# Peptides against a protein of PDB entry 3KDP, part 54

Target 1, 230 residues: chain A of PDB entry 3KDP
Amino acid sequence: PFLIFIIANIPLPLGTVTILCIDLGTDMVPAISLAYEQAESDIMKRQPRNPKTDKLVNEQLISMAYGQIGMIQALGGFFTYFVILAENGFLPIHLLGLRVNWDDRWINDVEDSYGQQWTYEQRKIVEFTCHTPFFVTIVVVQWADLVICKTRRNSVFQQGMKNKILIFGLFEETALAAFLSYCPGMGVALRMYPLKPTWWFCAFPYSLLIFVYDEVRKLIIRRRPGGWVE

## One batch from the design tools (peptide; made by RFdiffusion4, then SolubleMPNN)

Design b2_p13_3_s2 (from b2_p13_3, 12 letters changed)
Fold by OpenDDE base, seed 1:
Structure b2_p13_3_s2 (fold): chain B 230 residues (1-230), chain A 13 residues (1-13)
Amino acid sequence: as target 1 above (230 residues)
Amino acid sequence: LAEELLAEVLKAV
């Protein structure tokens, strides 16, 4: 989010407070829940990791987490962001370079793609209206991310959903997202304005894509051990 | 405030 905000000079897609709510709020319980996940059924058939040669976090894992899944998550968030701004009259191409004028409180006549003038206050309302859906989009794609993290090699369907702490984590992050999105005063306190319930569904295709992508990856690993996908 | 400060820093860079 932040890198594209800098490079493209677009209005801020995700606020700092919202990022903190992700990192410290929604992600913590789910991440801890993975420590309680049952071992994969085949784990005892694998050779022990060599702690001197085999890193816990290897380049393949970084590529999967940040280069693949993280990019899909970011695309999901940006899709939601661009759709909301387009519905408010700001087409994606018009947002390029707009940040300077957007964030200038003295410019009250910033035009949208249709020639409608927007005051600073109106622009900030629209910006903060994007932050909450972006946040919720991240939470929805994190459902898939958490579920795929249950296993390294086995399908989630083979592992099952027996980890009650993980299930609790999914409910907790969703409840927190709903609280932050709909609790009165969150717009003032956190600049998280209320979300239309329909925006929760905007991320579902991306969440499904993450899930399917990882299941296909794991299937390839199971069928072709030692491949470039492992 | 942090967002505004960040936006200002990014305008200066």
Scores: peptide ipSAE 0.006, ipTM 0.348, DockQ to the pose 0.021
Fold by OpenDDE base, seed 3:
Structure b2_p13_3_s2 (fold): chain B 230 residues (1-230), chain A 13 residues (1-13)
Amino acid sequence: as target 1 above (230 residues)
Amino acid sequence: LAEELLAEVLKAV
């Protein structure tokens, strides 16, 4: 989120508090749950990792986490952000470079794409209205991310959903997201304004895309061992 | 201050 916020000079897409809620709230239990995942059926056919030569975190893992899945997650969040701002009169092209005037408290006549003037207070309401849907979008794409992280090579359909702690994590992160989105006072405390239920579905195509992408990747790895995709 | 810190951290994210 930040890199695009700086590079494009757009209004802030995701609140710091919302980021903390993701990193410390929704992602912790799911991440811990992966430690309890059952070994893949083929793991004993692999030689043990050489701790002197083989890093636990390799370039392939970094590429998957940040280069592929992280980019799809970011795209999902930004899609939700751009849709909300467009519904409020700010088209994506108009947001480019707008940050400087958007964040200026003394400018109360920032025009939208339709020539409507927005006060500083009105702009901040719209900005904070984006934070909760962006947060929920990340949670929804994290469902897919958590599920795909169960295995490196086998399909999720081969591994199954036997990890009860992972299932608990999915419910916990969803319940926490609902609590933060709908609990009275969260708009004041966290700048997370109430979410229309329809925004929960905005991320579903991206969650499905992540899942399909990883299953296809794993299928390619199984069919072509030692390929560049591994 | 919380809004500014929030804006700065959000600028950093």
Scores: peptide ipSAE 0.013, ipTM 0.433, DockQ to the pose 0.030; fails the geometry check
Fold by OpenDDE base, seed 5:
Structure b2_p13_3_s2 (fold): chain B 230 residues (1-230), chain A 13 residues (1-13)
Amino acid sequence: as target 1 above (230 residues)
Amino acid sequence: LAEELLAEVLKAV
């Protein structure tokens, strides 16, 4: 999010406070819950790693976590951001380079894609209205990310949803996201304005995409061990 | 604990 904000000079899609709410709020209990996951049924049939040559964090793991899944998460957030701004009159092409004028409090006549003028206050309301749905979008895609992290090779359907701590984590992160989004005063404290309930569904296609992508990856690994997708 | 700490930090900002 922040990298594209700098490169494209677009209005800030995700605030620093919302990032902290993800990293310290919604992600901690889910991450801890993975320590309680049951071992995969085939774990004893796999070759042990060589502790001298095989790194715990390798290029393949980085590619999967950041290059594949992380990119799908970012795309989901940006999709929500662009939809909200487009509904408020700012088409994606018009946002390129707009940040300089957008963030200037002395400019009260910034035009949208339809020639409507926006005051600084109105622009900041729209910006902060984007932050909450972007945050919620990340939480919704994290549901799929957490579920796919239960296994390395077996399907989630083979592993099942027996980890009660993981299930609790999914409810906890969702409840926290709802609290941060709708509690009175969060707009002032966090610059997170309340979102329409319909925005929770905006991320569902991306959450499904993450899940399907990983299940297909795992299916390929099971059919062709030692392949480039393992 | 992290949620509580975050909530306190947010009150201080």
Scores: peptide ipSAE 0.007, ipTM 0.415, DockQ to the pose 0.041
Fold by OpenDDE base, seed 2:
Structure b2_p13_3_s2 (fold): chain B 230 residues (1-230), chain A 13 residues (1-13)
Amino acid sequence: as target 1 above (230 residues)
Amino acid sequence: LAEELLAEVLKAV
């Protein structure tokens, strides 16, 4: 999100406060819960890791976390962002380079894609209206991400949902997301304006995509052990 | 405020 904000000079899609709420709020309990996940059924059938050659964190894990799953998460968030701005008159192409004028308090005649002029206050309301849905989109996608992180090789259907701490984490992050989205004063305190309930569903296709993608990946690993996909 | 400050820093870079 932040890299695209800088490179494309678009209005801020996800605020710093919302990023902190993800990193320190919604992700902590789920991430800790993975430490309590049951071992995969085939773990004892694998050769032990060579600590001299095999890193615990390898390029494949980095590629999965940041290069693949993280990119799908970002795409989900940006989809929601662009839809909201388009519904308010700002088409994606019009947002390119708009940040400088968007963030200038003294410019009160920024035109949208339809020639409507927007005051600074109106623009900031729309910007902050994007932050909450982007945040919620990330949380909904993180449901899939957390579930796929339960295993490296086995299907989630083989592993099951036996980790009660992980289940608790899913409820906790969802409850926290709802609290941050709907609690009175969050718009002032966190720049997180209330979300229409319909926007929770915008992330579901991306969550499903992540889940299906990882299950297919794991299926390939099971069929071709020692492949580059592992 | 933090976002405004960030935007100002980014204008200076």
Scores: peptide ipSAE 0.006, ipTM 0.329, DockQ to the pose 0.021

Design b2_p13_3_s3 (from b2_p13_3, 10 letters changed)
Fold by OpenDDE base, seed 3:
Structure b2_p13_3_s3 (fold): chain B 230 residues (1-230), chain A 13 residues (1-13)
Amino acid sequence: as target 1 above (230 residues)
Amino acid sequence: EREKLLEEVLKLL
């Protein structure tokens, strides 16, 4: 989010405090829960990792995490951001380069895509209105990410949802997201304004896309062992 | 005062 804010000079999509809530709040328990996942049925058919040659974090893992899944997550968040701003009169094309004028407190006549003038205060309300739905979108997409991380090769349907700690992690991150989104005072404390419940559904297509994408990837790996996808 | 302090901290973040 912040890189696109700088490169595209758009209004800030996600607040720094909100990013910290993701990294330290919603991601920790789910990540820990994966340590309690049952071994895949084929694990004993795999050779042990050679600690001298095989990296724990390899190029394939980086490509999967950042290059594929992370891009879908980012697209989901930015989709929600652009929809909210468009509903408030700012079309995506109009946001490009707008940051300089948007963040200037002395400019109180910034025009939207329809010629409506926005004061600095009004613009900041709209900006902060984007932060909570963007955050919630990331959490909803993380559900799919956590579920796909249960296995490397087996389908989630083959592995099942037997990890109670993972189920607890999904509940915890969702409860935390709801708390941060709707608890009184969070708007002042975290600049996380309450969102309409409908915004939770904006992420669902992207979560489904991640899930389907990974299941297809795993299916390809199972059908063509030793391929470039492995 | 706490709200102002929080706003100031949030301005620094």
Scores: peptide ipSAE 0.006, ipTM 0.338, DockQ to the pose 0.034
Fold by OpenDDE base, seed 5:
Structure b2_p13_3_s3 (fold): chain B 230 residues (1-230), chain A 13 residues (1-13)
Amino acid sequence: as target 1 above (230 residues)
Amino acid sequence: EREKLLEEVLKLL
């Protein structure tokens, strides 16, 4: 998010406080829950890692985590951001280079794509209105990310949803996201304005995409062991 | 002081 904010010079898509709520709030319990996951049924048929040659964090893991899944998550967040700004009169093309004027407190006549003028206060309300749905979008795609992390090779349908701590983590992160989004005073304390319930559904296609993508990847690994996809 | 610091941090954010 922050790299695109700098490179494209667009209004801030996700606030620093909101990022901290993800990293310290919604991700902690789900991440801990993975330590309680049952071993895959075929684990004893795999060779152990060689500690002299095999890195714990390899290029394939980095590519999967940051280059594939992380990019799909970012695309989901940016999709929600662009839809909200478009509904408020700012088309995606008009946002390019707009940050300088957007963040200037003395400019009260920033025009949208339809020629409507926006005061600094109005612009900041719209910006903060984008932060909460972006955050919620990340939480919704993290449901899929957490579920796919249950296994390395087996399908989630083969492994099942037997980890009660993981199920608790999914409810906890969702309840925390709802609390941060709708609790009175969060707009002042965290700059997180309440979102319409319909915005929760904007992330569902991306969550489904992550799940389908990883299940297809795992299917390829099972059919072609020792491939570059592993 | 904590409220002022929070307000200043919120102004910087």
Scores: peptide ipSAE 0.006, ipTM 0.340, DockQ to the pose 0.028
Fold by OpenDDE base, seed 2:
Structure b2_p13_3_s3 (fold): chain B 230 residues (1-230), chain A 13 residues (1-13)
Amino acid sequence: as target 1 above (230 residues)
Amino acid sequence: EREKLLEEVLKLL
């Protein structure tokens, strides 16, 4: 989010406070829960890692985490952001380069894609209105990310959902996201304005995409052991 | 005014 904010000079899609709520709030318990996941049924049939040649974090893992899954997560957040701004008169193309005027408190006549003028206060309200739905979108795609991280090779359907700590983590991050989104005073305290419940569903296609993508990847690994996808 | 404007924005969402 912040890189695109700098490169494209768009209004801030995700606030620093909301980023901290992800990094320290919603991600912590789910990440810890993975340590309690049951070993895959075939783990003892695999050769031990060679510590001299096989890195714990390899190029394939980096590609999956940052290059593939992370990009799908970012796309989900940006989709929500662009939809909100488009519904408020700011089409995606019009946002390019708009940041300079958007963030200037002395400019009260910033035009949207339809020629409507927006005051600084109005612009900041719509900007902060984007932060909470973007945050919630990340939480919803994290459900799929957490579930796919349960296994390296086996399908989630083969592994099952037996990890009670992971299930608790999913409920905890969801409850925290709901609390931050709907608790009175969060708009003042954290600049997290409430969102319509319908915005939770905007991320579902991306969560499904992550899940299907990883299940297909794992299917390929199972059918072609030792391939470049492993 | 800010709350009223927020309500208007939320109606557009």
Scores: peptide ipSAE 0.000, ipTM 0.392, DockQ to the pose 0.056
Fold by OpenDDE base, seed 4:
Structure b2_p13_3_s3 (fold): chain B 230 residues (1-230), chain A 13 residues (1-13)
Amino acid sequence: as target 1 above (230 residues)
Amino acid sequence: EREKLLEEVLKLL
């Protein structure tokens, strides 16, 4: 999010406070819950890793986590961001390079894609209205991310949802996201303005895409062990 | 004023 904000000079898609709420709030308990996951049924059939050659964090894991899943998550967030701004008169093409004028408090006549002028206060309300749905979008795609992280090779349907701590984590992150989105005063305290409940559904296609993508990947690994996809 | 503007924006969303 922040890299695209700098490179494309678009209005800030996700605030620093919302990033902290993800990293310290909604992602912490789910991440810890993975330590309580049951071993995969085939784990004892796998050779032990060689500690001299096999890194715990390898290029394949980085590519999967950041290069594939992380990119799908970012696309989901940006989709929500662009939809909200488009509904408010700012088409995606018009946002390119707009940051400088958008963030200038002395410019009160920034035009949208339809020639409507926006004051600084109006622009900041729209920006902060994007932050909460972007945050919620990340939480919704994290549901899929957490579920796919249960296993490396087995399907989630083979592993099942037996980890009660993981189930608790899914409810906790959702409850926290709802609290941060709808609790009175969050708009003032965290600059997280309330969102329509319909915005929760904007992320569902991307959450499903993550899940399907990983299940297909795992299926390929099971059918062709030792492939470049592993 | 911010609350009114927020309500207007939320109606557009």
Scores: peptide ipSAE 0.000, ipTM 0.333, DockQ to the pose 0.055

Design b2_p13_3_s4 (from b2_p13_3, 12 letters changed)
Fold by OpenDDE base, seed 2:
Parts: sequence; structure tokens; C-alpha cells
Structure b2_p13_3_s4 (fold): chain B 230 residues (1-230), chain A 13 residues (1-13)
Amino acid sequence: as target 1 above (230 residues)
Amino acid sequence: LAEKLLKEVLEKV
């Protein structure tokens, strides 16, 4: 989010406080819960890794986690961001290069895509209105990300949802997201304005996409063991 | 190369 903010010179899509709430708040318990995941049913049928050549975290896993899944997560967040700004009169093309004027407190006549003028205060309200839905979007896509991380090869349907700590983590991150989104004073304390309940659904297509993508990947791995997809 | 660049971008975002 922050790099696109710099490169495209768009209004800030995700606040620093919101990023900290993701990295230190919502992700901690879910990440720890993966340590308690049950072994895959076929784990003892796999050849032992070579400790000298085979890393626990290989380039393919890093590419998938940070490259492919991270891209889908970022797209989900930006989709929510662009929808909110478009609903407020700022079409995606109009946002390119707008940051300079957007962040200038002395410019009170920034025009939207329809020629409506926006004061600095109005613009900042719209900007902060994007932060909470972007955060919630990340949490919703993280549900799928956490679930797909349960297994390396087997389908989630084969593994099942037996890890009670992971289930607790999903509820905890969701409850924390709801608390940060709806607790009185969060707009002042964290610049996280309350979101309409409908914004929770904006991430669902992307969460489903992550899940389907990984299940297809795992299906390919099961059908073609030792392939480059593993 | 594009994947590497995207990864580097996403790691910083």
C-alpha cells in the first residue's frame, strides 16, 4: 500500500497505525496457531528433506507467500480503497498524482472527477474513511491465507478444521478487527473511522480467490509430485 | 524479474 502511495502519488490508502494493528495485532495469534496445526495425513509417506539442499522456507514458498498471495491481498485492499473513493467522487484515474494537492492543507478546492471541490478537512475524512475498510479487507483475506497455510500439499478438506487454536485465532483477529472498527473513540485515537457493515463483504471475492488458487495449486502438486509448483 | 520486483514492492508495502 505505501509503495503505491509513493509511486502513483495517490492519497494514503492505509495508515501507519492500521499497518501496525495488522502486523502486531491481528496476525500474531493466527501465526502462532500454525505451530499447533496437525501433521498432514501423508507426511510419513514423503521422503525426508536433505538438510544441506532443502530449506524449510524455499524460494517457491516465499514466491507464493509474498509474491502471489501478497499480490491478491494487496489487490483486495486496493479494490476496497478505489470503491470507497469512487463512491465519494474520486475515480481511480483521477487519483494518480493527486497526493500533492490532497495533502496540502492550504488547498481547499481540490476537484473530484465530477468537478466538486473538496476542502482539506473533507479530503482527510475520506482518506481516513478508507483506512478502516482497507484494514478489515486485509483481515478477511487473511482468513483464507491462514486456512491455506494449514497444509503444504493436502487439501484443507482433507486436513479439516481440527486445530482449535487456529479457530480461536480466526475469532480473535475478527473480534479485534470489529473492536478497532466500531469502538467509540477509535476515530480520534487511531484515525480509524467506523465502517459500514457492507464493507466487510468487499474482500470476500478475493478471500475466495486465494482459497481456490491454493486448492488448485495443491491439487496440481498431488497429481504431479516433484513438479516446479511444489 | 517481474515477480521479484512485485515481491520487493509488496515487502515494502
Scores: peptide ipSAE 0.000, ipTM 0.281, DockQ to the pose 0.019; fails the geometry check
Fold by OpenDDE base, seed 1:
Structure b2_p13_3_s4 (fold): chain B 230 residues (1-230), chain A 13 residues (1-13)
Amino acid sequence: as target 1 above (230 residues)
Amino acid sequence: LAEKLLKEVLEKV
């Protein structure tokens, strides 16, 4: 998110406070919940890793977490961001290079894609209106991310949803996201303005994509052990 | 209301 903000010079898609709310708020309980996950049914059929040669965090895991899933999450957030700005008159192509004028409080006549002029205050409201849906989008895609993290090789359908702490984590992060999105004063305190309930659904295709992608990956691993997708 | 609140915040920053 922040890299695209710098490179494309677009209005800030996700605020620092919202990032902190993700990293310290919504992700903590879900991450801890994975420690309570039951072992996969076939775990004892696998050879133990060699601590001298086999890393816990390998290039494939980094590629999967940051390169693949992280990119899908970022795309989901940016999709929501661009849709909101487009609904407010700012088409994606018009946002390129707009940051400098967008962030200048002395420019009160920034034009949208339709020639409508926007004051600094109006622009910042729209910007902060994007932060909350971006945050919520991340939470929704994190549902899929957390669920797929339940297993390394087995399908989630084989593992099931027996981890009550994980289920609690999903509800907790969702409740926290709702609280931060809709509690009075959050717009002033956290620059998180309320979003329409329909914006929660904007992330669902990406959440489903993450889930399907990982299930297909795991299916390939089960059918072809030692493949490049493992 | 949001515009008013935002203006108040932005004036303090």
Scores: peptide ipSAE 0.000, ipTM 0.383, DockQ to the pose 0.036
Fold by OpenDDE base, seed 3:
Structure b2_p13_3_s4 (fold): chain B 230 residues (1-230), chain A 13 residues (1-13)
Amino acid sequence: as target 1 above (230 residues)
Amino acid sequence: LAEKLLKEVLEKV
């Protein structure tokens, strides 16, 4: 998110505080929960990792995590961001390069895509209105990410949802997201303005896409062992 | 676990 903010010079899509809430809040318990996941049924048929040649984080894992899943997650967040700004009169094309004028407190006549002028205060309100939905979008997409991380090869339907700590993690991250989004004073303290409940659903297609994509990938791996997808 | 941690870091950047 921050890289695109710099490169495209768009208004800040996700606040620093919201990023910290993701990093230190919503993601920790889910991450720890994976340590308690049951081994896959075929794990003992695999050769032990050679610690001298095999990295824990290999190129395939980086490509999968960053290049594929991470890209879908980022697209989900940015989709929500662009929808909110478009609903407020700023079309995606108009946002390109707008940051300089957007962040200038002395410019009070920044025009939207329809010629409406926006004061600095109004612009900051709409910017901060984007932060909470972007945050929630990440959390919703992380549900799918956490679930797909349960297994490397087996379907989630084969593995099942028996890890109670993982289930607790999903509830915890969701409850924390709801708390940060709706608790009185969070708008002032965190600049996370209240979220309309409808914005929770904006991420659902992307969450589903991640889940389906990974299940299809795992299916291909099971049917064609030793393929490039593995 | 490493994959998840990596994804989590990358999602935030």
Scores: peptide ipSAE 0.000, ipTM 0.298, DockQ to the pose 0.027; fails the geometry check
Fold by OpenDDE base, seed 5:
Structure b2_p13_3_s4 (fold): chain B 230 residues (1-230), chain A 13 residues (1-13)
Amino acid sequence: as target 1 above (230 residues)
Amino acid sequence: LAEKLLKEVLEKV
């Protein structure tokens, strides 16, 4: 998110406060819950890792976590951002390079894609209205991310949803996201303006995509052990 | 604990 903000000079898609709410608020309980996950049924049938040749964090793991899943999450957030701005009159092409004028408090006549003029206050309301749905989008895709992290090789359908702490984590992060989004005063305190309930559904296709992608990956690993996908 | 710390930080900002 921040790299695209710098490179494309677009209005800020995700605020620093919202990032902190993700990293310190919504993601911690889910991450801790993975410590209570049951071992996969076939774990003792696998060869042990060679500590001299096999790194714990390898290029394949980095590629999967940051290069694939992390990119799908970012795309989901940006999709929500662009849809909201388009509904408010700012088409994606018009956002390129707009940041300089957008963030200038003395410019009160920034033109949208339809020739409407926006005051500084109006622009900031729209920007902060984007931050909350982006945050919620990340929470929704994190549901899929947490579920796929339950297993390395087996399908989630084989593992099941028996970890009660993980289930609690999913409800906790969702409840926290709702609290931060709708509690009175959050617009002033956190610059997180309330979102329409319909925006919660915007991330669902991306959450499903993450889940399907990982299940297909795991299926390939099971059918072709020792492949490049491992 | 993280939620509590976050709340405390947010109250100071």
Scores: peptide ipSAE 0.006, ipTM 0.383, DockQ to the pose 0.040

